# Ledger of designs, part 212: peptides against a protein of PDB entry 4AID

Target 1, 242 residues: chain A of PDB entry 4AID
Amino acid sequence: FDIKRKTIEWGGKTLVLETGRIARQADGAVLATMGETVVLATAVFAKSQKPGQDFFPLTVNYQEKTFAAGKIPGGFFKREGRPSEKETLVSRLIDRPIRPLFVKGFKNEVQVVVTVLQHDLENDPDILGMVAASAALCLSGAPFMGPIGAARVGWVDGAYVLNPTLDEMKESKMDLVVAGTADAVMMVESEIQELSEEIVLGGVNFAHQQMQAVIDAIIDLAEHAAKEPFAFEPEDTDAIKA

## One batch from the design tools (peptide; made by RFdiffusion4, then SolubleMPNN)

Design b2_p29_4_s3 (from b2_p29_4, 12 letters changed)
Fold by OpenDDE base, seed 1:
Structure b2_p29_4_s3 (fold): chain B 242 residues (1-242), chain A 29 residues (1-29)
Amino acid sequence: as target 1 above (242 residues)
Amino acid sequence: SAAEREERAKKVLEKVKEKVEKEREEYLA
């Protein structure tokens, strides 16, 4: 087994990105760990476009399986067969920043699946899932112009906190999720309590700065473990605006 | 009121999202 691993310290926690052990039939597969929270991201893409495909068919599916749910607060009521509200939300959080980063004109089917394998009750798997999905896409050979990083920012006792624990989040006046590339912020979702625009913007900037170490870690992993880039020539869509 | 605080928070978030979307559009152009 050609197992490749990148480990960094991130927000006072060990982030591990691993590939080559599991899900080897995927185009890209990453096992990501932060604390004792563990997610598996897989990326699969079709090698041809379907006839008559007019839109980019990206599907993102985040799943907290029942075997991990035994520790997840509120996991007792997951009706089998429908994504929870959380799973739907996190699937969108992953989708939004990655969708625009595919090469324009690429309309092959892409499936990203993020599965929570373990939850430590401290580290939310959503941020880890975003990171893992980004890494899996970068390993896949798909025409993806990532990586993206992601971070959660809290506001506790008048300071920014990177990836607050679930307990720290109870005291936080902000739940700010940010995703971006090295160069730009691609997505912001937030819940805030009586904060200024300056504090929230500062939180976005803080998140974007803190995610650079994750972006660099994904790049380093991809340099060692990525598949050959899929040969895709974008159709010259610019030639039709005569 | 609680409703007025929520509305203020929403307006702050909308402004932040507008700035981020502008940056994103400029980056993707």
Scores: peptide ipSAE 0.383, ipTM 0.868, DockQ to the pose 0.873
Fold by OpenDDE base, seed 4:
Structure b2_p29_4_s3 (fold): chain B 242 residues (1-242), chain A 29 residues (1-29)
Amino acid sequence: as target 1 above (242 residues)
Amino acid sequence: SAAEREERAKKVLEKVKEKVEKEREEYLA
Protein backbone atom coordinates (compact mmCIF):
# COMPACT_ATOMS: atom_id res chain seq x y z
CA PHE B 1 0.00 0.00 0.00
CA ASP B 2 1.43 3.37 -0.97
CA ILE B 3 -0.09 5.50 1.79
CA LYS B 4 0.64 9.22 1.68
CA ARG B 5 -0.19 11.38 4.67
CA LYS B 6 0.01 15.07 5.47
CA THR B 7 -0.37 16.27 9.06
CA ILE B 8 -0.63 19.90 10.16
CA GLU B 9 -1.55 21.77 13.30
CA TRP B 10 -4.58 23.90 12.49
CA GLY B 11 -6.50 26.03 14.98
CA GLY B 12 -4.93 24.15 17.88
CA LYS B 13 -6.02 20.77 16.43
CA THR B 14 -4.24 18.14 14.35
CA LEU B 15 -5.55 17.86 10.79
CA VAL B 16 -4.57 14.65 8.96
CA LEU B 17 -5.07 14.11 5.23
CA GLU B 18 -4.43 10.53 4.08
CA THR B 19 -4.63 8.79 0.71
CA GLY B 20 -3.85 5.32 -0.66
CA ARG B 21 -5.41 3.06 2.03
CA ILE B 22 -9.11 2.98 1.08
CA ALA B 23 -11.36 3.71 -1.92
CA ARG B 24 -8.56 3.02 -4.47
CA GLN B 25 -11.15 2.52 -7.21
CA ALA B 26 -11.94 6.26 -7.10
CA ASP B 27 -9.99 8.75 -9.19
CA GLY B 28 -9.19 10.56 -5.93
CA ALA B 29 -9.81 9.48 -2.35
CA VAL B 30 -8.88 11.22 0.90
CA LEU B 31 -9.42 10.21 4.49
CA ALA B 32 -9.44 13.36 6.60
CA THR B 33 -9.28 13.44 10.40
CA MET B 34 -9.60 16.26 12.92
CA GLY B 35 -9.84 15.22 16.54
CA GLU B 36 -11.89 12.04 16.40
CA THR B 37 -14.07 13.26 13.51
CA VAL B 38 -13.27 11.28 10.35
CA VAL B 39 -14.53 11.75 6.80
CA LEU B 40 -13.86 9.96 3.51
CA ALA B 41 -14.03 12.02 0.34
CA THR B 42 -14.02 10.35 -3.07
CA ALA B 43 -13.88 11.99 -6.48
CA VAL B 44 -14.80 10.11 -9.65
CA PHE B 45 -15.00 11.57 -13.14
CA ALA B 46 -16.01 10.15 -16.50
CA LYS B 47 -13.25 9.85 -19.10
CA SER B 48 -15.61 10.96 -21.87
CA GLN B 49 -18.48 13.36 -22.31
CA LYS B 50 -21.97 11.98 -22.95
CA PRO B 51 -23.29 12.69 -26.44
CA GLY B 52 -25.35 15.89 -26.36
CA GLN B 53 -24.15 16.92 -22.88
CA ASP B 54 -24.68 20.69 -22.73
CA PHE B 55 -24.04 21.43 -19.02
CA PHE B 56 -21.34 20.46 -16.51
CA PRO B 57 -22.74 17.42 -14.61
CA LEU B 58 -21.18 17.85 -11.14
CA THR B 59 -22.84 15.97 -8.27
CA VAL B 60 -21.78 16.49 -4.66
CA ASN B 61 -23.16 14.15 -2.00
CA TYR B 62 -22.37 14.65 1.67
CA GLN B 63 -23.69 11.82 3.82
CA GLU B 64 -23.69 10.94 7.50
CA LYS B 65 -24.18 7.16 7.30
CA THR B 66 -26.29 5.32 9.88
CA PHE B 67 -23.25 3.87 11.71
CA ALA B 68 -21.96 7.41 12.35
CA ALA B 69 -25.43 8.98 12.57
CA GLY B 70 -26.18 7.19 15.84
CA LYS B 71 -23.56 9.48 17.44
CA ILE B 72 -24.51 12.67 15.57
CA PRO B 73 -26.89 15.12 17.28
CA GLY B 74 -30.28 14.84 15.58
CA GLY B 75 -29.06 11.80 13.60
CA PHE B 76 -30.67 9.14 15.85
CA PHE B 77 -33.68 8.57 13.56
CA LYS B 78 -32.10 8.88 10.10
CA ARG B 79 -33.79 6.33 7.87
CA GLU B 80 -31.63 5.17 4.98
CA GLY B 81 -32.32 6.77 1.59
CA ARG B 82 -33.38 10.42 2.12
CA PRO B 83 -30.75 13.10 2.76
CA SER B 84 -31.30 15.04 5.95
CA GLU B 85 -31.54 18.82 5.88
CA LYS B 86 -27.94 18.97 7.17
CA GLU B 87 -26.68 16.57 4.48
CA THR B 88 -28.41 18.65 1.79
CA LEU B 89 -27.00 21.93 3.14
CA VAL B 90 -23.43 20.60 3.50
CA SER B 91 -23.58 19.08 -0.01
CA ARG B 92 -24.36 22.60 -1.28
CA LEU B 93 -21.59 24.14 0.86
CA ILE B 94 -19.09 21.79 -0.82
CA ASP B 95 -20.57 22.24 -4.33
CA ARG B 96 -20.65 26.07 -4.42
CA PRO B 97 -16.90 26.80 -4.13
CA ILE B 98 -15.70 23.88 -6.32
CA ARG B 99 -18.14 24.14 -9.26
CA PRO B 100 -16.68 27.33 -10.80
CA LEU B 101 -13.09 25.99 -10.53
CA PHE B 102 -13.49 23.32 -13.21
CA VAL B 103 -12.00 24.16 -16.60
CA LYS B 104 -14.56 25.79 -18.89
CA GLY B 105 -15.97 23.36 -21.45
CA PHE B 106 -15.38 20.30 -19.24
CA LYS B 107 -18.73 18.44 -19.36
CA ASN B 108 -17.70 14.97 -18.20
CA GLU B 109 -19.64 13.63 -15.21
CA VAL B 110 -17.98 14.38 -11.86
CA GLN B 111 -19.15 12.81 -8.63
CA VAL B 112 -17.86 13.90 -5.23
CA VAL B 113 -18.99 11.82 -2.26
CA VAL B 114 -18.16 12.80 1.31
CA THR B 115 -18.97 10.18 3.94
CA VAL B 116 -18.79 10.86 7.66
CA LEU B 117 -17.19 7.78 9.20
CA GLN B 118 -16.85 9.07 12.76
CA HIS B 119 -18.00 12.11 14.73
CA ASP B 120 -16.45 13.23 18.03
CA LEU B 121 -19.29 15.65 18.92
CA GLU B 122 -16.76 18.51 19.07
CA ASN B 123 -15.51 18.91 15.49
CA ASP B 124 -18.22 19.34 12.87
CA PRO B 125 -17.54 17.14 9.80
CA ASP B 126 -18.74 19.85 7.36
CA ILE B 127 -15.47 21.85 7.26
CA LEU B 128 -13.50 18.61 7.28
CA GLY B 129 -15.68 17.36 4.41
CA MET B 130 -14.99 20.50 2.36
CA VAL B 131 -11.24 20.08 2.88
CA ALA B 132 -11.36 16.36 2.06
CA ALA B 133 -13.42 16.94 -1.10
CA SER B 134 -10.93 19.55 -2.29
CA ALA B 135 -8.02 17.20 -1.64
CA ALA B 136 -9.75 14.27 -3.38
CA LEU B 137 -10.36 16.41 -6.49
CA CYS B 138 -6.72 17.58 -6.53
CA LEU B 139 -5.57 13.94 -6.38
CA SER B 140 -8.01 12.73 -9.06
CA GLY B 141 -6.45 14.23 -12.19
CA ALA B 142 -9.74 16.01 -13.03
CA PRO B 143 -9.33 19.48 -14.63
CA PHE B 144 -9.99 21.22 -11.31
CA MET B 145 -8.29 24.55 -10.59
CA GLY B 146 -8.18 24.00 -6.83
CA PRO B 147 -7.38 23.37 -4.12
CA ILE B 148 -9.92 25.12 -1.99
CA GLY B 149 -9.55 25.54 1.73
CA ALA B 150 -12.38 26.00 4.20
CA ALA B 151 -12.77 27.35 7.72
CA ARG B 152 -15.45 28.09 10.28
CA VAL B 153 -15.07 31.29 12.29
CA GLY B 154 -16.75 32.10 15.56
CA TRP B 155 -16.87 35.36 17.51
CA VAL B 156 -16.39 34.63 21.22
CA ASP B 157 -15.55 37.21 23.90
CA GLY B 158 -14.66 39.84 21.29
CA ALA B 159 -12.24 37.59 19.33
CA TYR B 160 -12.25 35.38 16.24
CA VAL B 161 -12.09 31.63 16.91
CA LEU B 162 -10.99 29.23 14.17
CA ASN B 163 -13.19 26.12 13.87
CA PRO B 164 -14.98 26.50 17.22
CA THR B 165 -16.17 23.31 18.86
CA LEU B 166 -19.89 22.66 19.11
CA ASP B 167 -19.70 23.82 22.74
CA GLU B 168 -17.77 27.02 21.88
CA MET B 169 -20.36 27.73 19.18
CA LYS B 170 -23.05 28.07 21.90
CA GLU B 171 -21.20 31.19 23.13
CA SER B 172 -20.40 32.44 19.61
CA LYS B 173 -22.14 35.47 18.11
CA MET B 174 -21.16 34.27 14.62
CA ASP B 175 -21.21 31.02 12.65
CA LEU B 176 -19.20 31.97 9.56
CA VAL B 177 -18.23 29.31 7.01
CA VAL B 178 -15.75 30.44 4.35
CA ALA B 179 -14.26 28.57 1.42
CA GLY B 180 -11.69 29.86 -1.05
CA THR B 181 -8.60 29.32 -3.15
CA ALA B 182 -5.18 30.68 -2.24
CA ASP B 183 -6.11 33.92 -4.03
CA ALA B 184 -9.86 34.39 -3.58
CA VAL B 185 -12.85 33.75 -1.36
CA MET B 186 -15.28 31.54 -3.29
CA MET B 187 -18.10 31.13 -0.77
CA VAL B 188 -19.43 32.64 2.44
CA GLU B 189 -22.30 31.36 4.53
CA SER B 190 -23.08 32.83 7.92
CA GLU B 191 -25.48 33.12 10.77
CA ILE B 192 -24.79 36.14 12.96
CA GLN B 193 -26.18 37.93 15.93
CA GLU B 194 -25.98 41.74 15.96
CA LEU B 195 -22.44 42.36 14.67
CA SER B 196 -20.86 45.12 12.59
CA GLU B 197 -19.97 44.69 8.92
CA GLU B 198 -16.35 45.28 9.95
CA ILE B 199 -16.36 42.30 12.33
CA VAL B 200 -17.97 40.00 9.72
CA LEU B 201 -15.59 41.10 6.93
CA GLY B 202 -12.72 40.68 9.36
CA GLY B 203 -14.01 37.15 9.98
CA VAL B 204 -13.97 36.40 6.23
CA ASN B 205 -10.40 37.67 5.98
CA PHE B 206 -9.39 35.73 9.09
CA ALA B 207 -10.88 32.53 7.64
CA HIS B 208 -9.13 33.08 4.29
CA GLN B 209 -5.79 33.62 6.03
CA GLN B 210 -6.23 30.57 8.28
CA MET B 211 -7.19 28.24 5.41
CA GLN B 212 -3.86 28.85 3.60
CA ALA B 213 -2.19 26.21 5.77
CA VAL B 214 -4.83 23.71 4.61
CA ILE B 215 -4.40 24.71 0.96
CA ASP B 216 -0.63 24.24 1.30
CA ALA B 217 -1.20 20.84 2.94
CA ILE B 218 -3.41 19.72 0.03
CA ILE B 219 -0.80 20.92 -2.49
CA ASP B 220 1.93 19.01 -0.64
CA LEU B 221 -0.23 15.86 -0.60
CA ALA B 222 -1.02 16.25 -4.32
CA GLU B 223 2.66 16.67 -5.24
CA HIS B 224 3.30 13.23 -3.72
CA ALA B 225 0.10 11.35 -4.60
CA ALA B 226 -1.86 13.01 -7.43
CA LYS B 227 -2.63 11.08 -10.59
CA GLU B 228 -1.45 12.40 -13.91
CA PRO B 229 -3.71 15.21 -15.11
CA PHE B 230 -6.49 14.07 -17.40
CA ALA B 231 -5.69 15.24 -20.91
CA PHE B 232 -8.49 17.71 -21.58
CA GLU B 233 -8.49 20.45 -24.17
CA PRO B 234 -11.70 22.43 -24.43
CA GLU B 235 -13.06 22.56 -27.95
CA ASP B 236 -12.57 26.06 -29.43
CA THR B 237 -16.33 26.36 -30.00
CA ASP B 238 -17.13 26.38 -26.27
CA ALA B 239 -14.66 29.20 -25.55
CA ILE B 240 -16.42 31.53 -28.04
CA LYS B 241 -19.89 31.19 -26.41
CA ALA B 242 -18.86 32.45 -22.94
CA SER A 1 -36.93 44.80 19.10
CA ALA A 2 -35.69 41.24 18.40
CA ALA A 3 -37.07 41.57 14.85
CA GLU A 4 -35.17 44.84 14.30
CA ARG A 5 -31.92 43.19 15.46
CA GLU A 6 -32.50 40.27 13.10
CA GLU A 7 -33.18 42.65 10.21
CA ARG A 8 -29.97 44.59 10.95
CA ALA A 9 -27.98 41.34 11.09
CA LYS A 10 -29.49 40.22 7.77
CA LYS A 11 -28.57 43.54 6.11
CA VAL A 12 -24.97 43.21 7.32
CA LEU A 13 -24.74 39.67 5.92
CA GLU A 14 -26.13 40.70 2.54
CA LYS A 15 -23.56 43.51 2.24
CA VAL A 16 -20.75 41.09 3.10
CA LYS A 17 -22.04 38.53 0.57
CA GLU A 18 -22.26 41.20 -2.14
CA LYS A 19 -18.61 42.18 -1.56
CA VAL A 20 -17.47 38.55 -1.60
CA GLU A 21 -19.45 37.77 -4.76
CA LYS A 22 -17.95 40.78 -6.54
CA GLU A 23 -14.42 39.68 -5.65
CA ARG A 24 -15.26 36.12 -6.74
CA GLU A 25 -16.57 37.34 -10.11
CA GLU A 26 -13.43 39.41 -10.63
CA TYR A 27 -11.27 36.37 -9.82
CA LEU A 28 -13.18 34.05 -12.20
CA ALA A 29 -13.18 36.52 -15.11
Scores: peptide ipSAE 0.427, ipTM 0.890, DockQ to the pose 0.872
Fold by OpenDDE base, seed 3:
Structure b2_p29_4_s3 (fold): chain B 242 residues (1-242), chain A 29 residues (1-29)
Amino acid sequence: as target 1 above (242 residues)
Amino acid sequence: SAAEREERAKKVLEKVKEKVEKEREEYLA
């Protein structure tokens, strides 16, 4: 197996991005690890558009498997078939920053699946899932103008904390999730207690600065392991309005 | 460079300020 791996220190934790071991049938596949939390992201895209396809058919599915769920707080035995509220929320959280980064006019079916394989009870798999999904898309050859990075920021004891543990988050006055490219913030989600606008804006800046190391790690992995770019010519939609 | 990273960070902060101001105006309206 041709296994490519990138390892970085990120917020005092080891982040590992690995490809080539598993899910080789996908267009892109990344095994991501932070602490002892482990996720698998896969990206698959159709090589043709369906006749009469009017919209971009992107589907993002975040899943916490039952064998991991036995350790996940609130991980009840999922009855087969419907996503939990958490899985639905995290699927949307991953979808939002990646959807705008596909080449305009691309209407081939794209499926991103993020599967939680292990949970350490310290590192939330949502941020790791966002990073892994970005990496899998960059490896796939799909016309995706990524990578994105992502970060969670807490406010604990009057300081910013990068990717706070689940225990640190109980004491945090801020739950701020940021996703973006090297040059732009694409998404902000925040639950904030009574904090000044200056602290919140400083948190977004802190997140965007800290995610650059992740973006650089995804680029380095893609330079060594990405598939050839899919040849896509956007339809000249501007020629029909003239 | 470190200077280019700081300049990019300033541009990101300006865009976030504009967004937060707009969301605040929409909430107070």
Scores: peptide ipSAE 0.020, ipTM 0.472, DockQ to the pose 0.040
Fold by OpenDDE base, seed 5:
Structure b2_p29_4_s3 (fold): chain B 242 residues (1-242), chain A 29 residues (1-29)
Amino acid sequence: as target 1 above (242 residues)
Amino acid sequence: SAAEREERAKKVLEKVKEKVEKEREEYLA
């Protein structure tokens, strides 16, 4: 087994990105671990466009396995077949920053699946799922202009906290989720309690600085384990409409 | 480098400020 692994210290926690052990049938597959929270991201893309395809068909599915659901707060026994509200929200949270990073004119079907395998009840799998999805896409050979990084920022005792635990978040005056590339912020979601705009903007800056270590870790993993880039040339027809 | 990361973060923060200002102007108009 050719297993590639990248390990970094990130916000006082060990982040591990691993490929080559499981899901070898996918174009890209990453097992990501932070604390004792574990997610599997897989990326699969079609090698041809469907006739008459006029939009980019990206699907992102975040899933929490029932074995983890017995420990997840608010995890009622999901009746088989419908995503929870959390799974729907996190699927959108992952979709938003990655969708605009595909090469213009690429209209092949892309499926990203993020599966929570283990939950430690301290580290929320949403941020870890975003990082794992980014890494899986970078390994796949799809025309994806990533990586993205992601971070959650709290405001506790007058300071920024990177990826606060679920218990630290109860004391936080801010829940700020940021995703971006090395050079741009792609998404901001925020819930704030009576904080100044200066503190919120400072939180976005803090998140973007802290996610660079994750971006660098994904690049290092991709340099050692990425598939050959899919040969895609956009048809000249999209250049005439500018 | 750490200095290059700080410079990129400053440029990103400037773009975020410009976007937020524009969105506020569009909402108040």
Scores: peptide ipSAE 0.025, ipTM 0.520, DockQ to the pose 0.041

Design b2_p29_4_s4 (from b2_p29_4, 11 letters changed)
Fold by OpenDDE base, seed 4:
Structure b2_p29_4_s4 (fold): chain B 242 residues (1-242), chain A 29 residues (1-29)
Amino acid sequence: as target 1 above (242 residues)
Amino acid sequence: SEEERKKRAEEVLEKVKKKVEEERKKYLA
């Protein structure tokens, strides 16, 4: 097995991105670990467009499987089959920043699946899932203009906290999730108490700064483990809708 | 009131999201 691994210190925790051991049949596959939280992201894309395909068919599926459910807060017996509200929300959090980064005119099916394998009850798998999905896409050879990074920001005792634990979040006046490229913020989602615009904007900037180390880690992993880029030339026909 | 605090928080978030979306559009253009 050709296993490639990148390890960084991030917010006082070790982030590990690994490829080559699991899900080798996918176009890209990344095992991401932070603390004892572990997620597997897989990216698969079709090598041709379906006849008559008029939209970009991206599907993102975040899953907290039943074997991990015994460790997930509020994870009572998830009925097999329908995504929970959390799974639906996190799937959208992953989808929103990645969707606009595909090359215009690419209409091949893309499926991103993020599976929570382990949860430590301290590190939320949502941020880790966003990072892993980004890395899996960058490894896949799909025409994806990533990577994205992601971060959660809290506001505790008048300071920003990167990726607060579930316990620190109880004291936080902000739950701010940010995703972006090296150059731009692509998505913000937040719940806040009464805070100034300055504090919240500062939180977005803080998140964007802190995610650069993750972006760099994904790039480094991709340089050593990415597949050859899929030869995609957009048909000139989408240029004619002037 | 709690409702007034919630409304102020929502107004702040809307302003932030608008600024982020404006910069995002410039980046994707």
Scores: peptide ipSAE 0.434, ipTM 0.893, DockQ to the pose 0.868
Fold by OpenDDE base, seed 3:
Structure b2_p29_4_s4 (fold): chain B 242 residues (1-242), chain A 29 residues (1-29)
Amino acid sequence: as target 1 above (242 residues)
Amino acid sequence: SEEERKKRAEEVLEKVKKKVEEERKKYLA
């Protein structure tokens, strides 16, 4: 097996991005680890458009497996079939920043699946899932103008904290999730207590700066392990207006 | 009040989200 791995130190934790061991039938597949939290992201895309397809059919599914959920506080045996509220929310957190980054006119089916394999009860798999999904898309050959990075920022004892633990988040006045490219912030989702605009904007900037190391790690992995780009020519929509 | 503190927090967050969305639109244009 040709296994490619990138390892970085990120927020005082080891982030590992691995490809080539699992889910080889996918267009892209990444096993991502931070602490003892482990996620598998897979990206699959259709090689043709369906007749009459008028919208971009991107589906993102984040899933917490029952064996991982046994460590998650309140993780009851979820019956196979309906996503939890958390799974639905995290699926949207992954979808929102990636959807605009596909080449305009691409209307082939794309499926991103993020599966939580292990949870350490310190590192939330949502941020790791966002990173893994980005990496899997960059490896796939799909016309995706990524990578994106992601980060969570807390505000604890008058300081920014990168990817606070679940326990540190209890003392945090801010839960700020940011996703972006190297050049731009693509998404912000946040819950805040009474904080100044300066602190919150500073948190967005802090997140965007801290995610650059992750973006660079995905690029380095893709340079060594990406599939050949899918040959896609966007239809010249300007020719129909003449 | 607690409600006034919550309202102030929501107003700050809305301003931040608006600024981020304006920059995102410029990047995607």
Scores: peptide ipSAE 0.417, ipTM 0.885, DockQ to the pose 0.910
Fold by OpenDDE base, seed 5:
Structure b2_p29_4_s4 (fold): chain B 242 residues (1-242), chain A 29 residues (1-29)
Amino acid sequence: as target 1 above (242 residues)
Amino acid sequence: SEEERKKRAEEVLEKVKKKVEEERKKYLA
């Protein structure tokens, strides 16, 4: 098994990104670990566009179902049942920053599935799921202009906290989730108590700075483990106007 | 009031989200 692994220290926790062990039939697959929280992200994309496809058919599915070791189905995870509210929310948190980063005109089906395999009750799988999804897409060969990083920022005792634990979040005046590329913030979602705009903007900047290490880790993993880029030539939209 | 505090928080978030979206649009242009 050609297993590639990147490990970094991130916010006082060990982040591990691994590929090549699980879900090899996917275009990209990443096992991400932070503390004892473990997620599997898979990316699969169609090698052709459906006739008459008018929109980019990206589907993102985040799932918090604890799978017993060895019951991870190979391939397309067909979820049985309706998503929880949390799963729906996190699926959107992953979708929002990645959707705009696909090459314009790419309308092949893309499916990203993030599955929580283990939860340590300290590290929320959502941020880890965002990171894993980004990494899986970068490994897939899909025309994705990532990676994205992600971070949660708390405001505890007058300071920013990167990826606060669930216990630290009880004392936090801010739950700020940020996703971005190396160059730009792509998404912000937050719940705040009464805080200044300066503190919240500072939190966005702090998150964007802190996620660079994750972005670099994904790039390093992709350099060693990515599939060949899918040969996608956007139809010259200028040639259709002639 | 709690409602006034909530409203102020929402206004701050809206301003931040707007700034982020403006920069995001520039990056994607």
Scores: peptide ipSAE 0.423, ipTM 0.887, DockQ to the pose 0.864
Fold by OpenDDE base, seed 1:
Structure b2_p29_4_s4 (fold): chain B 242 residues (1-242), chain A 29 residues (1-29)
Amino acid sequence: as target 1 above (242 residues)
Amino acid sequence: SEEERKKRAEEVLEKVKKKVEEERKKYLA
């Protein structure tokens, strides 16, 4: 198999992005690892638009398989069939930053599936899932103007912490998830205790700075492993204003 | 109160989200 791998040090942890081993039938597929947390992201897109398709049909599905969740103390058997609240939330966290980055006028069906394969109980798979989804889209050949990076930022003992562990998060006054491109922040979601606007904005900036290494890693992986870009020319929507 | 602290936190988050959205719109324009 033509396996390509990018490895970086990120927040004192090794991030590995791998393609070519698993889900080779997808347009893009990335196995992402941080610590012992492992996620598989797959991207598949339709090569034609459905007749009468009026909106961009992007579906993002984040899934924690029961065998990965069974290592989580208190992980109740999520009943087969409905995404949990966490799975629904993380699916939205992945969707929000990537949706606006597709080429305007692209209305082919896109499906992103992120599957948690392993959880180490230290590294939350949500950030890793965001990174993996971004990478899978960049590899797919879809008209996606990514990559995005992502980061979680904590506020512990008066300092920012990049991708705090689940234990560090217990002491954190902030759970700030940020996603962005090289140039801009695309999404912020946060839960905070009583913190100043300055601290929270500083956290957004810190996250955006720290995710650049991930963005660069995705670009490097894509340069080596991406499929040929899907030939898509946006219909010139400006011609209707004349 | 705890409710007042929560409300202040929500107000801070709304301001931050608004600033981020304004910059996002400029980037996507």
Scores: peptide ipSAE 0.420, ipTM 0.885, DockQ to the pose 0.867

Design b2_p29_5_s1 (from b2_p29_5, 13 letters changed)
Fold by OpenDDE base, seed 1:
Structure b2_p29_5_s1 (fold): chain B 242 residues (1-242), chain A 29 residues (1-29)
Amino acid sequence: as target 1 above (242 residues)
Amino acid sequence: MVEFREVPEELIKKWKEEVEKKIKELVEK
């Protein structure tokens, strides 16, 4: 097996991005670890467009079929085959920043699946899932103009905290999730308790700065493990506006 | 306020076994 691994220190935690061990049949597959939280992201894309495909058929599916050791937010995992509210939310958090980064005119089916494999009850799999999905897409050869990074920012004791634990989040006045490229913020989602706009904007900037290390780690992994870019020539839609 | 419920250790064990099995199945393919 040609296993490639990138390890960085990120927010006082070790982030590991690994490829080549699992799901080798996918176009991209990344095992991401932070603390004892582990996710598998897989990216698969069709090599042709369906006839008459009028929209970009991106599907993102975050799956938290996890019995976390100890405590589950909101209850016992119902055996019901429906996505939880969390699974639906996190699927959107992953979808929102990645969807705009596909090459315009690409309408081949893309499936991103993030599966939580382990949960430590401290490190939320959502941010890790966003990072892993980004990495899997960058490795896939799909016409994806990533990577994206992601970060959660808390506000605890008058300071920004990168990726607060679930326990630290109880004391946080901010739950700010940011995703972006090296150059741009692509998505912000926030829950805020009585904070100034200045603190919130500072939190977005803090998140964007802190995610650069993750972006760089994905790039480094891709340089060593990415598949050849899929030969996709967008139909020159700019030639129709002349 | 996120309400946390304690998960029975038996469910955690079963899940770990299911995940390990799934990982193994994904590695062996």
Scores: peptide ipSAE 0.013, ipTM 0.393, DockQ to the pose 0.013
Fold by OpenDDE base, seed 3:
Structure b2_p29_5_s1 (fold): chain B 242 residues (1-242), chain A 29 residues (1-29)
Amino acid sequence: as target 1 above (242 residues)
Amino acid sequence: MVEFREVPEELIKKWKEEVEKKIKELVEK
């Protein structure tokens, strides 16, 4: 197998992005590891639009599989079928920053699937899933104007903490999830306990600065492993108003 | 070669304003 791998140190943890081993039938596939948490992101897109398709049919599914459940807190044998509240929430966290980055007028079906393969009980798979989904889309050849990075920021003992552990988060006065491009913040989700505006804004800036290393790692991986871009020209919608 | 298409500056500006507004609404609660 032609395996391409990028490894960086990120927030005192090793982040690994790997492609070419698993899910080779997908348009893009990335195995991402942080600590001992492991996720597989796959991106698949249709090569044609369905007749009568009027909206962009993007589907994002984050899944915590039963084989990882022995390491997932509260992960008893989930019946296949209905997503948990967490799976629904994380699917939205991934969807929100990526949806606006598709080329306008692209209405081919896109499916992003993030599967948790292993959990270390320290590193939450959600941030890793966001990063892996971004990387898988950049490898796919889909008309995606990424990459995005993502970061979680905590406020512990009067300091910012990048991607706090699940135990550090119990002592954190901030749960701030940020996603963005190199140039822009695309999404902020936060739970905040009585912090100043200055600390919260500083947390967003800290997240955006810290995710640049991840964005650069996705770019480097894509330069070595991306498929040829799908030939898509958006219809000039300005020509229909004449 | 992945042609990185730049996000239009107008969208970047709009998103920054939406983020700042959301942060303000969260700190004022």
Scores: peptide ipSAE 0.027, ipTM 0.449, DockQ to the pose 0.731
Fold by OpenDDE base, seed 2:
Structure b2_p29_5_s1 (fold): chain B 242 residues (1-242), chain A 29 residues (1-29)
Amino acid sequence: as target 1 above (242 residues)
Amino acid sequence: MVEFREVPEELIKKWKEEVEKKIKELVEK
């Protein structure tokens, strides 16, 4: 097994990005760990466009495995076969920042699957899932303009907290999820309790600053483990409107 | 298992430039 691993300290926690152990049949596959929360992201893309494909067929699926359900809050009631509300929301959180970063005119089917393998009850797998999905796409050879980073920001005792634990989040006046590239914020999702706009904007800036270490870690992993870029020629879509 | 150290910012910049260049070459075609 050609196992490649990047490890960084991130917000006082160890983030590990690993490839080459699991899901080697995918175009990209990353096992990401923060604390004892573990996710597997896989990226697969079609090597040809379907005849008559007129839109970009990106599918993102976040899922929590049944064997991890004994450690996942609310896992006791998963009916087999339908995504939970959390799984649907997190799938959208991952989709939103990555969708605009695909090369314009790319209409090959892309499937991103993020699977929660373990939950430590401290580190939410959503942020880790966003990071892992970004890394898996960067490794895949798909025409993806990533990486993206992601961060959660809390406001606890009058300070910003990077990726607060589930217990720290109970005391937080802010749940701010940010995703972006090195140069731009791509997505903000926020739940805020009676905070000034200045504190919220400062939280976005803090998130964007703190995610740079993750972006750099994904790049480092990709330099050593990425597949050759897929040879893609965009269809001249301007010729159909003339 | 190979563990990677922090990549110098210069290599990150070069990688981004190479990716952007490949993409411009793909889109300007």
Scores: peptide ipSAE 0.011, ipTM 0.298, DockQ to the pose 0.031; fails the geometry check
Fold by OpenDDE base, seed 4:
Structure b2_p29_5_s1 (fold): chain B 242 residues (1-242), chain A 29 residues (1-29)
Amino acid sequence: as target 1 above (242 residues)
Amino acid sequence: MVEFREVPEELIKKWKEEVEKKIKELVEK
């Protein structure tokens, strides 16, 4: 097994990105760990476009399956089949920043699946899932212009907190999720309690600064473990309609 | 829920141009 691992200290926690152990049949697969929370991201893409495909068929599926439910807060026996509200939300949080980063004209099916394998009751798997999905895409050879980083920012005792624990979040006046590239913010989702726009904007900037270490970690992992880029030439016909 | 969609389209555009340039430089090697 050619197992590649990148480890960084991030927000006072150890972030581990690993590839080559699990889901080797995927185009990209990353096992990501923060604390004792563990997620598996897999990226798979079709090697051809479906006949008559007119839109980019990206599917993102975040899953907190029943085998992890004994360690998920509020994890009553989820009946198999329908995504929870959280699973639907996190799937969108992952989709939003990655969708614009695919090469224009690429209309091959792409499936990103993030599966929560373990939850530590402190570290929410959503941010970890965003990071893992980004890494899996960068490893896949898909025409993805990532990586993205992601961060959650809290506001506790008049300070920004990177990736607050679930307990720290109870005291936080902000739940700010940011995703971006090295150079740009791509997505902001926020729930705020009586905070100024200045504090929120400062939180976005803080998140973007703090995610650089994650972006660099994904790049380093990709340099050592990425598949050969898929040979994709956009058909010249989509360039003439701008 | 305030979706700040205000990533300046210019920053996204500039980044896309830089990445496209970098991809082009990688393919031309």
Scores: peptide ipSAE 0.000, ipTM 0.281, DockQ to the pose 0.051

